# Designs tried in a protein design run: peptides against a protein of PDB entry 5ZK1. Part 30

Target 1, 52 residues: chain A of PDB entry 5ZK1
Amino acid sequence: KREVRLMKNREAARECRRKKKEYVKCLENRVAVLENQNKTLIEELKALKDLY
Target 2, 52 residues: chain A of PDB entry 5ZK1 as posed
Amino acid sequence: KREVRLMKNREAARESRRKKKEYVKCLENRVAVLENQNKTLIEELKALKDLY

## One batch from the design tools (peptide; made by RFdiffusion4, then SolubleMPNN)

Design b2_p16_8_s3 (from b2_p16_8, 6 letters changed)
Fold by OpenDDE base, seed 4:
Structure b2_p16_8_s3 (fold): chain B 52 residues (1-52), chain A 16 residues (1-16)
Amino acid sequence: as target 1 above (52 residues)
Amino acid sequence: NEEVEKMKKELEEAEK
């Protein structure tokens, strides 16, 4: 019984670390996309203002 | 993980 609990705890800890790594990677990618979109929109707004 | 799946979908929509 103790060994089965230790095995399940090790599996749960591996899965928790995996999920955290995937979540951070999704955050980093989302930040990079949003930063690029924001930069493009600021450059477009500047180019439009420089025409008037 | 529902949160990771939501973030993957949001990223896919932001890349279109």
Scores: peptide ipSAE 0.029, ipTM 0.525, DockQ to the pose 0.126
Fold by OpenDDE base, seed 5:
Structure b2_p16_8_s3 (fold): chain B 52 residues (1-52), chain A 16 residues (1-16)
Amino acid sequence: as target 1 above (52 residues)
Amino acid sequence: NEEVEKMKKELEEAEK
């Protein structure tokens, strides 16, 4: 039936959007962790340079 | 990325 194909398409489109949102959230989290690690390492390097 | 590309293919197949 045409209606069953349209239902499956709507379900596939919802799941595709959900998975894309989860992937973006994972990337945003990884970027935030790396930015924080980089900031900490720069601050530690600055503190070590200010001792000499 | 691979899982998102899989869902894009499943969507394209559901449109046929």
Scores: peptide ipSAE 0.060, ipTM 0.645, DockQ to the pose 0.147
Fold by OpenDDE base, seed 2:
Structure b2_p16_8_s3 (fold): chain B 52 residues (1-52), chain A 16 residues (1-16)
Amino acid sequence: as target 1 above (52 residues)
Amino acid sequence: NEEVEKMKKELEEAEK
């Protein structure tokens, strides 16, 4: 029935948007961690270089 | 990625 297809499409669209949002959030968190680690390593390398 | 691509296929199948 057309109504059952429209219900399934609406559910699939909600779940697709949910999974996309979760994936983007996972990438944003990973980028933020890597950027912070990279900043710390650059600051440590600079501090070591300024000692010699 | 694989789960998001699976959900895109499920949407395309539901539109047929």
Scores: peptide ipSAE 0.063, ipTM 0.644, DockQ to the pose 0.141
Fold by OpenDDE base, seed 1:
Structure b2_p16_8_s3 (fold): chain B 52 residues (1-52), chain A 16 residues (1-16)
Amino acid sequence: as target 1 above (52 residues)
Amino acid sequence: NEEVEKMKKELEEAEK
């Protein structure tokens, strides 16, 4: 019984680390897209303000 | 994230 619990714990720990890494990567990609969109919108807003 | 929290609970239960 103990060896089977240790094996299941090792598998659960690997899967938890994998899913956490994938989730962080998805957040990093979303942040990079939003930062680029925000930069573009700020540059467009600045160009519009420089006309007035 | 519900899936990450599920994996944390499964890990905590396996440590008992």
Scores: peptide ipSAE 0.069, ipTM 0.649, DockQ to the pose 0.148

Design b2_p16_8_s4 (from b2_p16_8, 7 letters changed)
Fold by OpenDDE base, seed 3:
Structure b2_p16_8_s4 (fold): chain B 52 residues (1-52), chain A 16 residues (1-16)
Amino acid sequence: as target 1 above (52 residues)
Amino acid sequence: DEEVEKKLKELKEAEE
């Protein structure tokens, strides 16, 4: 009984770490896309200001 | 799992 509970807890802890790693990777990718979009918009705004 | 893969695909399609 105790060993089975410890195995299930170890499996749940592995799965929790896996899901957290995947979630962080999705956030990192979303941040990279938003940072690129923000950089492009800032460059476009500079180019527009240099025309006036 | 499938939802994470879907989100990762949607993000790659938004980088192109």
Scores: peptide ipSAE 0.023, ipTM 0.510, DockQ to the pose 0.081
Fold by OpenDDE base, seed 2:
Structure b2_p16_8_s4 (fold): chain B 52 residues (1-52), chain A 16 residues (1-16)
Amino acid sequence: as target 1 above (52 residues)
Amino acid sequence: DEEVEKKLKELKEAEE
């Protein structure tokens, strides 16, 4: 039936949006961790450079 | 879905 196809399409579109949101959130978290690690390493490198 | 949940868990454990 046409209605069952439209229902399945709506479910698939919801799932696609959910997966995309989760993937973006995973990338945003990974970027935040890497930015913090990079900041810390740059601060440590400056502190070491100011010691010599 | 389970792989995304695993990656989200690993990221939280690396932020602690």
Scores: peptide ipSAE 0.022, ipTM 0.508, DockQ to the pose 0.055
Fold by OpenDDE base, seed 4:
Structure b2_p16_8_s4 (fold): chain B 52 residues (1-52), chain A 16 residues (1-16)
Amino acid sequence: as target 1 above (52 residues)
Amino acid sequence: DEEVEKKLKELKEAEE
C-alpha cells in the first residue's frame, strides 16, 4: 500500500511538471504573437498618420 | 492536456 501511494505521487509530480511546461510554452507563444501583431498595428497606424 | 495541445496548435497556425 505505501509503495503504490509513492508511485502515484511520482506520476502526479511528473504530470504536474509536464502540464506546467506546456502552459508556459503556450503563454510564451501567445505573448510573441500578440507583441508581433501590436508592433504591426502600431507601424500601420504610423504609416496612415504620415499620409495625412 | 488535449486543451493545451489544441491551444498550441491554434497559436502555431496564427504565426503562419
Scores: peptide ipSAE 0.023, ipTM 0.511, DockQ to the pose 0.058
Fold by OpenDDE base, seed 5:
Structure b2_p16_8_s4 (fold): chain B 52 residues (1-52), chain A 16 residues (1-16)
Amino acid sequence: as target 1 above (52 residues)
Amino acid sequence: DEEVEKKLKELKEAEE
């Protein structure tokens, strides 16, 4: 019984580290997409202001 | 984790 609980705890700890790494990667990608979209929108707003 | 893989795919499609 103790050995099986220690094995399950090691598996849960590996899974927790995996999920955290995937979550950080998802946030990094979301930041990169939002920074690119923001840059494009600023450039479009500048081009529209330069027409007036 | 299928939900994380789905979110990563949706983010890649929004960068194109």
Scores: peptide ipSAE 0.021, ipTM 0.499, DockQ to the pose 0.058

## One batch from the design tools (peptide; made by RFdiffusion4, then SolubleMPNN)

Design b2_p17_1_s1 (from b2_p17_1, 9 letters changed)
Fold by OpenDDE base, seed 5:
Order: sequence, then C-alpha cells, then structure tokens
Structure b2_p17_1_s1 (fold): chain B 52 residues (1-52), chain A 17 residues (1-17)
Amino acid sequence: as target 1 above (52 residues)
Amino acid sequence: SKLKELEEKIEQLKKEM
C-alpha cells in the first residue's frame, strides 16, 4: 500500500538524520579530545624547554 | 550502535585527561 511506503520513507529519513547527528557528535568529541591532548603536550614541551 | 560505542569511548578518554 502507498501509506506503508510513506511510513517506511519517514522512518528511513528519521534514521538517516539520527545517524548523521551521531556521526557529527562523534567527530566533535574526537576533535575536542585531540585539541586537549595537543594543548597538554605543548604545555609539557614548554615546561621542558623552560628547564634549560 | 558502533557510533554510540565510539562516543562513549571518547567521553571516557576525556575524563581520564
């Protein structure tokens, strides 16, 4: 029936939007971790240079 | 989902730093 196809299309569109949101959030979280790690490593390298 | 597992792992790594 046409109605069942429209329902399945709406569900597929919701799932596509959900997966995209999850993927973006995963990337944002990974970027934030890498930025913090990079900051810490730069601060540690600076502290080591300031000892000489 | 695999994405949720990765999000949870990333959030755990943020707490260990």
Scores: peptide ipSAE 0.024, ipTM 0.430, DockQ to the pose 0.099
Fold by OpenDDE base, seed 2:
Structure b2_p17_1_s1 (fold): chain B 52 residues (1-52), chain A 17 residues (1-17)
Amino acid sequence: as target 1 above (52 residues)
Amino acid sequence: SKLKELEEKIEQLKKEM
């Protein structure tokens, strides 16, 4: 029936949007971790250079 | 796209480490 196909399409579209949102959040978290690690390493390298 | 920008930024940060 047409209605069952439209329902399944709406469910698939909701799931696609959910997965995309989770993927973006995973990337944003990975960027934030890498930016913090990079900042810490730059600060440590600076502190090491200021000792010599 | 915002996804592509985040992927490019992750790849750039990995090259700087």
Scores: peptide ipSAE 0.021, ipTM 0.426, DockQ to the pose 0.057
Fold by OpenDDE base, seed 3:
Structure b2_p17_1_s1 (fold): chain B 52 residues (1-52), chain A 17 residues (1-17)
Amino acid sequence: as target 1 above (52 residues)
Amino acid sequence: SKLKELEEKIEQLKKEM
């Protein structure tokens, strides 16, 4: 009984680490999209300011 | 799971932008 509980706990801990890694990757992809959009908007705002 | 729901919500927000 104890060894089965320890095995299940180790499996749950592996799955928790996997899910956390996927979540971080999803956030990193979101940040990269936002940073690119923000860069484009800053460049457009700069080009607009350079006209006046 | 709450983590999967957050991943799905972030992926949806990426499609709306």
Scores: peptide ipSAE 0.023, ipTM 0.437, DockQ to the pose 0.112
Fold by OpenDDE base, seed 1:
Structure b2_p17_1_s1 (fold): chain B 52 residues (1-52), chain A 17 residues (1-17)
Amino acid sequence: as target 1 above (52 residues)
Amino acid sequence: SKLKELEEKIEQLKKEM
């Protein structure tokens, strides 16, 4: 039936949007962690260079 | 796309560590 195909397509499109939103959120969190770690390591490297 | 930009930024940060 045409209606069943349209329903399945709408469900698949909702699931695709959900998965994309979750993946973007995971990437944003990972970027924030890596940027903070990189900042800390650069500050530690500067402090070590200022001792020598 | 915002997804691609975040993936590229993660890959760049991994090369800087």
Scores: peptide ipSAE 0.022, ipTM 0.434, DockQ to the pose 0.060

Design b2_p17_1_s2 (from b2_p17_1, 9 letters changed)
Fold by OpenDDE base, seed 1:
Structure b2_p17_1_s2 (fold): chain B 52 residues (1-52), chain A 17 residues (1-17)
Amino acid sequence: as target 1 above (52 residues)
Amino acid sequence: SELKKLEEKIEKLKKEM
């Protein structure tokens, strides 16, 4: 039936959007963690260079 | 896309660590 195909397509499109939103959120969180770690390491490296 | 830019940024930060 055409209606069943349209329903399944709408469900698949909702699930695709959900998965994309979750993946973007995981990437944003990972970027924030890596940016903070990189900042800390650069500050530690500067402090070590200022001692020598 | 914004997603591709975030992926590229994560890959860059991983190479800098």
Scores: peptide ipSAE 0.025, ipTM 0.429, DockQ to the pose 0.060
Fold by OpenDDE base, seed 4:
Structure b2_p17_1_s2 (fold): chain B 52 residues (1-52), chain A 17 residues (1-17)
Amino acid sequence: as target 1 above (52 residues)
Amino acid sequence: SELKKLEEKIEKLKKEM
């Protein structure tokens, strides 16, 4: 009985760490896309301001 | 796999942006 509970706890802890790593990777990819879009929009806005 | 479902969600979010 005790060993089965310890095994299930280790499995649940591995799954929790996996889900956290996947969530962080999703956020990092979203941040990188937003940073690139923001940079492009700032460069376009500067180019438009340099025409006035 | 769950990874494939996350990659598909990331790709959708990139297209909506």
Scores: peptide ipSAE 0.022, ipTM 0.453, DockQ to the pose 0.073
Fold by OpenDDE base, seed 2:
Structure b2_p17_1_s2 (fold): chain B 52 residues (1-52), chain A 17 residues (1-17)
Amino acid sequence: as target 1 above (52 residues)
Amino acid sequence: SELKKLEEKIEKLKKEM
């Protein structure tokens, strides 16, 4: 019984670390897209302002 | 896997943006 509990705990800890890494990668990808969009919108607003 | 579904959703969101 003890060894099976320790094995299940190690598996659950591996799965928790995997899920956390994937959630972070999801957020990093979303941040990169939002930063690029914000940069593009700021550049477009500057270009529009420089026409006046 | 639940992960493949999350990755596919992220990739769809990147194409819509």
Scores: peptide ipSAE 0.022, ipTM 0.453, DockQ to the pose 0.070; fails the geometry check
Fold by OpenDDE base, seed 5:
Order: C-alpha cells, then structure tokens, then sequence
Structure b2_p17_1_s2 (fold): chain B 52 residues (1-52), chain A 17 residues (1-17)
C-alpha cells in the first residue's frame, strides 16, 4: 500500500537524521579531546623548555 | 549503536584528562 511506503520513508528519513546527528556529535567530541590533549602537550613542552 | 559506544568512550577519555 502507498501509506506503508510513506510511513517507511518517514522512518528512514528520521533514522538518517539521527545517524547524521550522532556522527557530528562523535566528531565534535573527538575534536574537543584532541584539542585538549594538544593544549596539555604544548603546556608541558613549554614548562620543560622553561627549565633550561 | 556503535556511534553511542564511541561517544561513551570519548566521554570517559574527557574525564580521565
């Protein structure tokens, strides 16, 4: 039936949007961790250089 | 989902730093 196809399309579109949102959030979280790690490593390298 | 498991791992790493 046409109605069942329209329902499945709406569900697939919701799931596509959900997966995209989850993927973006995963990338944003990974970027934030890497930025924090990089900042810490730069600060540690600076502290080590300031000892000489 | 696999993505949720990755998000949970990332959130743990953020708390350990």
Amino acid sequence: as target 1 above (52 residues)
Amino acid sequence: SELKKLEEKIEKLKKEM
Scores: peptide ipSAE 0.023, ipTM 0.466, DockQ to the pose 0.098

Design b2_p17_1_s3 (from b2_p17_1, 8 letters changed)
Fold by OpenDDE base, seed 5:
Structure b2_p17_1_s3 (fold): chain B 52 residues (1-52), chain A 17 residues (1-17)
Amino acid sequence: as target 1 above (52 residues)
Amino acid sequence: SELEKLEEKIKKLEEEM
């Protein structure tokens, strides 16, 4: 009985670490896309401002 | 979009954590 509980806890802890790693990767990718969009919008706004 | 796909993945992962 104790060994089965320890095995299940180790499996749950592996799955939690996997999910956390995937979550952080999705957040990093979202930040990279938003930073690129924000950079493009700032460059476009600067180019428009430099015309007037 | 790529952002919508990331947001949907983030939402699913937040619900599972």
Scores: peptide ipSAE 0.522, ipTM 0.899, DockQ to the pose 0.703
Fold by OpenDDE base, seed 4:
Structure b2_p17_1_s3 (fold): chain B 52 residues (1-52), chain A 17 residues (1-17)
Amino acid sequence: as target 1 above (52 residues)
Amino acid sequence: SELEKLEEKIKKLEEEM
């Protein structure tokens, strides 16, 4: 009985760490895409302002 | 888009946590 509970707890803790790692990676990728889009839009807005 | 695919994955992970 105790060993089965310890095994299930270790499995749940591994799955929790896996989900957290995947979540952080998805957030980092979202930030990188948004930062690149924002940079491009700022450069385009600057080029338009430099025409006036 | 790539962004929409990331947002949908993030949403699913938030619901599972």
Scores: peptide ipSAE 0.519, ipTM 0.898, DockQ to the pose 0.737
Fold by OpenDDE base, seed 3:
Structure b2_p17_1_s3 (fold): chain B 52 residues (1-52), chain A 17 residues (1-17)
Amino acid sequence: as target 1 above (52 residues)
Amino acid sequence: SELEKLEEKIKKLEEEM
């Protein structure tokens, strides 16, 4: 009984670490897309300002 | 978009954590 509980706890801890790694990777990718969009919008706003 | 796919994946991961 104890060994089965320890095995399940180790499995749950592995899955938690996997999910956390995937979550962080998705957040990093979202940040990279938003930073690129923000850069483009700032460059467009600068180009518009430089016309006047 | 790629952003919408990331947002949906993030949402699913937040619900599972």
Scores: peptide ipSAE 0.522, ipTM 0.899, DockQ to the pose 0.724
Fold by OpenDDE base, seed 2:
Structure b2_p17_1_s3 (fold): chain B 52 residues (1-52), chain A 17 residues (1-17)
Amino acid sequence: as target 1 above (52 residues)
Amino acid sequence: SELEKLEEKIKKLEEEM
């Protein structure tokens, strides 16, 4: 019984770390896309203002 | 979009955590 509980706990801890790493990577990718979109919109707004 | 695909993945991961 104890060894099976320790094995399951190690597996659950590995899966928790995997899920957390994937979650952080998806957040980092979302931030990179939003930062790029925001930069483009700021550059477009600047170019529009520089016409007047 | 790429953003919508990321948001859907984030949502699924949040539901699993």
Scores: peptide ipSAE 0.496, ipTM 0.893, DockQ to the pose 0.742

Design b2_p17_4_s2 (from b2_p17_4, 10 letters changed)
Fold by OpenDDE base, seed 5:
Structure b2_p17_4_s2 (fold): chain B 52 residues (1-52), chain A 17 residues (1-17)
Amino acid sequence: as target 1 above (52 residues)
Amino acid sequence: SKLKELLEKLEALKKLE
């Protein structure tokens, strides 16, 4: 009984760490997308301003 | 998992830019 509880706790702790890592990676990817979109929009806005 | 699907979608968007 004790060993099975310790195994389940280790598995739950691994799963919690995995979910946290995936969440951080999700945020990092979203930041990278938004930073690239913002860069492109700023470059397009500059190019439009340089035409007038 | 829904979180994995969101990661895959964000990785796909990053490849289109």
Scores: peptide ipSAE 0.025, ipTM 0.431, DockQ to the pose 0.040
Fold by OpenDDE base, seed 4:
Structure b2_p17_4_s2 (fold): chain B 52 residues (1-52), chain A 17 residues (1-17)
Amino acid sequence: as target 1 above (52 residues)
Amino acid sequence: SKLKELLEKLEALKKLE
C-alpha cells in the first residue's frame, strides 16, 4: 500500500510539472504573436502618418 | 485628438522594444 501511494504521488508531481511547462510555453507563444502583431500595426500606422 | 492619443501609444510601445 505505501509504495503504490508514493508511485501515484510521483506521477501526479510529474504531470503537474508537465502541465505547468505547457501552460508557460502557450503564454510565451501568445506574447510573441501579440508583440509581432503590435509591431506590424505600429509600422503600418507610422507609414500611414508619414504619407499625410 | 484621436490622432494624438494614437501617437502617444506608438511612442509608449517604442520604449518597450
Scores: peptide ipSAE 0.021, ipTM 0.478, DockQ to the pose 0.121
Fold by OpenDDE base, seed 3:
Parts: structure tokens; C-alpha cells; sequence
Structure b2_p17_4_s2 (fold): chain B 52 residues (1-52), chain A 17 residues (1-17)
């Protein structure tokens, strides 16, 4: 009985760490896309400002 | 003017960098 509870706790802790890592990776990818989009829009707005 | 709107957007984006 005790060993089965300890095994289930270790499995739950591994799954919690996996889900946290996947969530952080999803946020990092979203930040990188938004930063690149903002950079491109700033460069386009600078180029338009230099024409007028 | 369209130029003023673009300048305001540029300033708003520069505050996020």
C-alpha cells in the first residue's frame, strides 16, 4: 500500500513538471512571434516615416 | 492624418521593447 502511493506521487510530480515545461515553451514561442511581429512593424513604420 | 496614426503606433510599439 505505501509503495503504490509513493509511486503514484512520483508519477503525478513528473506529469506536473512535464505540463509546466510545455506551458512555458508555448509562452516562449508566443513571445518570440510577437516580438518579431513588433520588430517588423516598427521597421515598416520607420521606413514609411523616412518617405514623408 | 494617416501619418500621425502611424507615428502614434510606432511610439506605442517602442514602449513594448
Amino acid sequence: as target 1 above (52 residues)
Amino acid sequence: SKLKELLEKLEALKKLE
Scores: peptide ipSAE 0.025, ipTM 0.534, DockQ to the pose 0.200
Fold by OpenDDE base, seed 2:
Structure b2_p17_4_s2 (fold): chain B 52 residues (1-52), chain A 17 residues (1-17)
Amino acid sequence: as target 1 above (52 residues)
Amino acid sequence: SKLKELLEKLEALKKLE
């Protein structure tokens, strides 16, 4: 009985680490997109201000 | 002590596995 429980716990811990890595990667990608969009909007706003 | 009782219960559970 113990060996099967230890195996299931190791599998659950691997799956938890996998899901955490995927979630962090999703956040990192979202941050990179938002940072690029913000940079572009700041550059566009600066270019518009430099015309007046 | 309560700690000894818990250790004995853990050892008893390991023997039932």
Scores: peptide ipSAE 0.027, ipTM 0.468, DockQ to the pose 0.007; fails the geometry check

Design b2_p17_4_s3 (from b2_p17_4, 11 letters changed)
Fold by OpenDDE base, seed 1:
Structure b2_p17_4_s3 (fold): chain B 52 residues (1-52), chain A 17 residues (1-17)
Amino acid sequence: as target 1 above (52 residues)
Amino acid sequence: SLLEELEKKLEALKKLE
């Protein structure tokens, strides 16, 4: 039936949007961790340069 | 899944802090 196909398509579109939102959140968390690590490494490199 | 692999990589990084 046409109605069953439209329901399945709406469910698939909701699941696709959910998975995309979770993927973006994982990337945002990874970027925040890498930005913090890079900041710390840059500060450590400055502290090492100030010792020489 | 790709999400589970990314979550595992995030958890591995938190253990290096």
Scores: peptide ipSAE 0.020, ipTM 0.481, DockQ to the pose 0.072
Fold by OpenDDE base, seed 5:
Structure b2_p17_4_s3 (fold): chain B 52 residues (1-52), chain A 17 residues (1-17)
Amino acid sequence: as target 1 above (52 residues)
Amino acid sequence: SLLEELEKKLEALKKLE
């Protein structure tokens, strides 16, 4: 009985760490896309201002 | 599941790159 509880706890802890890693990766990718979009929009806005 | 939602979000972000 004790060993099975310790195994289940180790599995739950591995799954928790996996889900956290995937969540962080999703946020990092979202930040990278938004930073790139923001950079492009700022560059386009500068190019438009430099024409006037 | 939360995993499937994260996978869908990651795939949606790759289409914006």
Scores: peptide ipSAE 0.021, ipTM 0.494, DockQ to the pose 0.036
Fold by OpenDDE base, seed 4:
Structure b2_p17_4_s3 (fold): chain B 52 residues (1-52), chain A 17 residues (1-17)
Amino acid sequence: as target 1 above (52 residues)
Amino acid sequence: SLLEELEKKLEALKKLE
């Protein structure tokens, strides 16, 4: 009984770490896309201001 | 599942590139 509980706890801890890693990766990708979009929009806004 | 939600979010982000 003890060894089975320790095995299940190790599995649960591995799965928790995996889910956390995937969540962080999703946030990092979202940040990169939003930073790129903001950069493009700022460059477009500068180009529009340089026409006046 | 949380994984399916993350996969959907990643696919939505690829459509915004």
Scores: peptide ipSAE 0.021, ipTM 0.485, DockQ to the pose 0.038
Fold by OpenDDE base, seed 3:
Structure b2_p17_4_s3 (fold): chain B 52 residues (1-52), chain A 17 residues (1-17)
Amino acid sequence: as target 1 above (52 residues)
Amino acid sequence: SLLEELEKKLEALKKLE
């Protein structure tokens, strides 16, 4: 039936949008963690340099 | 899945802070 195909297409489109949103969120979280780690390492390197 | 592997890596990094 045409209606069942349209329903399955709508479900597939929702699932594709969900997966894309999750992927972007994982990238954003990874960037935030790497930026924080990089900042901490730079601050630690400065603190070590200021001791010598 | 690739997403589950990324989520596991993010959770492992959060436990090291």
Scores: peptide ipSAE 0.019, ipTM 0.482, DockQ to the pose 0.074

Design b2_p17_4_s4 (from b2_p17_4, 10 letters changed)
Fold by OpenDDE base, seed 5:
Structure b2_p17_4_s4 (fold): chain B 52 residues (1-52), chain A 17 residues (1-17)
Amino acid sequence: as target 1 above (52 residues)
Amino acid sequence: SKLEELLKKLEALKKLE
């Protein structure tokens, strides 16, 4: 009984760490997309302003 | 999982830029 509880706790801790890593990767990817979109929009806005 | 679906969508968006 004790060993099975310790195994389940180790598995739950591995799964918790996996989910946290995936969540951080999701945020990092979303930040990178938004930063690139913002950069492009700023460059387009500058190019439009330089025409007038 | 819903998180894995979100990761796949974000990875797909990153390839279109």
Scores: peptide ipSAE 0.022, ipTM 0.427, DockQ to the pose 0.039
Fold by OpenDDE base, seed 3:
Structure b2_p17_4_s4 (fold): chain B 52 residues (1-52), chain A 17 residues (1-17)
Amino acid sequence: as target 1 above (52 residues)
Amino acid sequence: SKLEELLKKLEALKKLE
């Protein structure tokens, strides 16, 4: 039936949007972790340099 | 899913910093 095909298309479109949102959130979280780790390492390197 | 596992690991790391 046409209605069942339209329902399945709507479900597939929702799932594609969900997966895209999760992928973007994964990238944003990875960037935030790397930026924080980089900041900490730079601060530690400065603190070590100020001791010499 | 593998994606959900990766998201959980990244969310856990972000809470320890």
Scores: peptide ipSAE 0.022, ipTM 0.422, DockQ to the pose 0.041
Fold by OpenDDE base, seed 1:
Structure b2_p17_4_s4 (fold): chain B 52 residues (1-52), chain A 17 residues (1-17)
Amino acid sequence: as target 1 above (52 residues)
Amino acid sequence: SKLEELLKKLEALKKLE
C-alpha cells in the first residue's frame, strides 16, 4: 500500500512538471507572436505618419 | 489535451507571420 502511494505521487509530480513546462512554452510562443505583431503595427503606423 | 490544442494553435499562428 505505501509503495503504490509513493509511485502514484511521483507520477503525479512528473505530470505536474510536464504540464507546467508546456504551459510556459505556450505563453512564451504567444508573447513572441504578440511582440512581432506589435513591432509590425508600430512600423506600419510610422510609415503611415511619414505620408502625412 | 486542451493544452496540446493551444500549443498547436500557437505554432500555426507563428508560421503565418
Scores: peptide ipSAE 0.023, ipTM 0.421, DockQ to the pose 0.038
Fold by OpenDDE base, seed 2:
Structure b2_p17_4_s4 (fold): chain B 52 residues (1-52), chain A 17 residues (1-17)
Amino acid sequence: as target 1 above (52 residues)
Amino acid sequence: SKLEELLKKLEALKKLE
């Protein structure tokens, strides 16, 4: 009984770390997309202002 | 999983830039 509980806890801890790593990667990808979109929009807004 | 689908969508968006 104890060994099976320790095995299940180790598996749950591995799965928790995996899910956390995937979640961080999702946020990092979303930040990179938003930073690039924001940069492009700022450059476009600057180019539009430099025409007037 | 729904998380894997979101990761794939974000990776696809990153390739269009």
Scores: peptide ipSAE 0.023, ipTM 0.425, DockQ to the pose 0.038

Design b2_p17_5_s3 (from b2_p17_5, 8 letters changed)
Fold by OpenDDE base, seed 2:
Structure b2_p17_5_s3 (fold): chain B 52 residues (1-52), chain A 17 residues (1-17)
Amino acid sequence: as target 1 above (52 residues)
Amino acid sequence: KLKELEEKLKKLKEFEE
């Protein structure tokens, strides 16, 4: 009984670390996309202001 | 790391509105 509880705890801790790594990767990808879109829009707005 | 990304994502969403 104790060994089975320790095994399940180790499995749950591995799964928690996996889910946290996937969530961080999802946030990193979303931030990188939005930072790039924002940069492009700021560059387009500057190019439009430099035309007038 | 996680908190910093959550804070960056929050700031980017607040600027899109």
Scores: peptide ipSAE 0.029, ipTM 0.612, DockQ to the pose 0.055
Fold by OpenDDE base, seed 4:
Structure b2_p17_5_s3 (fold): chain B 52 residues (1-52), chain A 17 residues (1-17)
Amino acid sequence: as target 1 above (52 residues)
Amino acid sequence: KLKELEEKLKKLKEFEE
């Protein structure tokens, strides 16, 4: 009984760390895409303003 | 780190609307 509880706790702790790592990676990817889109739009707006 | 990414993502969404 004790060993099975310790194994289940170790598995739950591994899964918690995996889910946290995947969530951080998803947020990092979304932030990188949005920061790039924002940069492109700011550069396009500057180029348009520099023509007038 | 996690909170900083959540705050950055929130700010970027507020500027896309």
Scores: peptide ipSAE 0.027, ipTM 0.578, DockQ to the pose 0.087
Fold by OpenDDE base, seed 3:
Structure b2_p17_5_s3 (fold): chain B 52 residues (1-52), chain A 17 residues (1-17)
Amino acid sequence: as target 1 above (52 residues)
Amino acid sequence: KLKELEEKLKKLKEFEE
């Protein structure tokens, strides 16, 4: 039936949008963690260089 | 947005290696 195909297509489109949103959120979180780790390491390296 | 995050993530990985 046409209606069942349209329903399945709407569900697949919702799932595709959900997966894309989750992937973007995962990348945003990973970038935020790595930017923070890099900042901490730069600050530690600076503090170490200021001691010698 | 997505391409910008992928490019940032790429640059951060290139620095961790």
Scores: peptide ipSAE 0.025, ipTM 0.568, DockQ to the pose 0.052
Fold by OpenDDE base, seed 5:
Structure b2_p17_5_s3 (fold): chain B 52 residues (1-52), chain A 17 residues (1-17)
Amino acid sequence: as target 1 above (52 residues)
Amino acid sequence: KLKELEEKLKKLKEFEE
């Protein structure tokens, strides 16, 4: 039936939007960690250069 | 948003290697 296909498509579209939101949140967290690590390493390298 | 985060992750990996 057409209605059953439309229901399954709506469910698949909800699941696709959920997975995309979770993936974006995972990427945001990973970027925040790597940006913080990079900042710390740049500050350490600057402090080391200011000693010599 | 998604593309911007993917490009940021790509640049960070290219600097860590």
Scores: peptide ipSAE 0.024, ipTM 0.576, DockQ to the pose 0.057

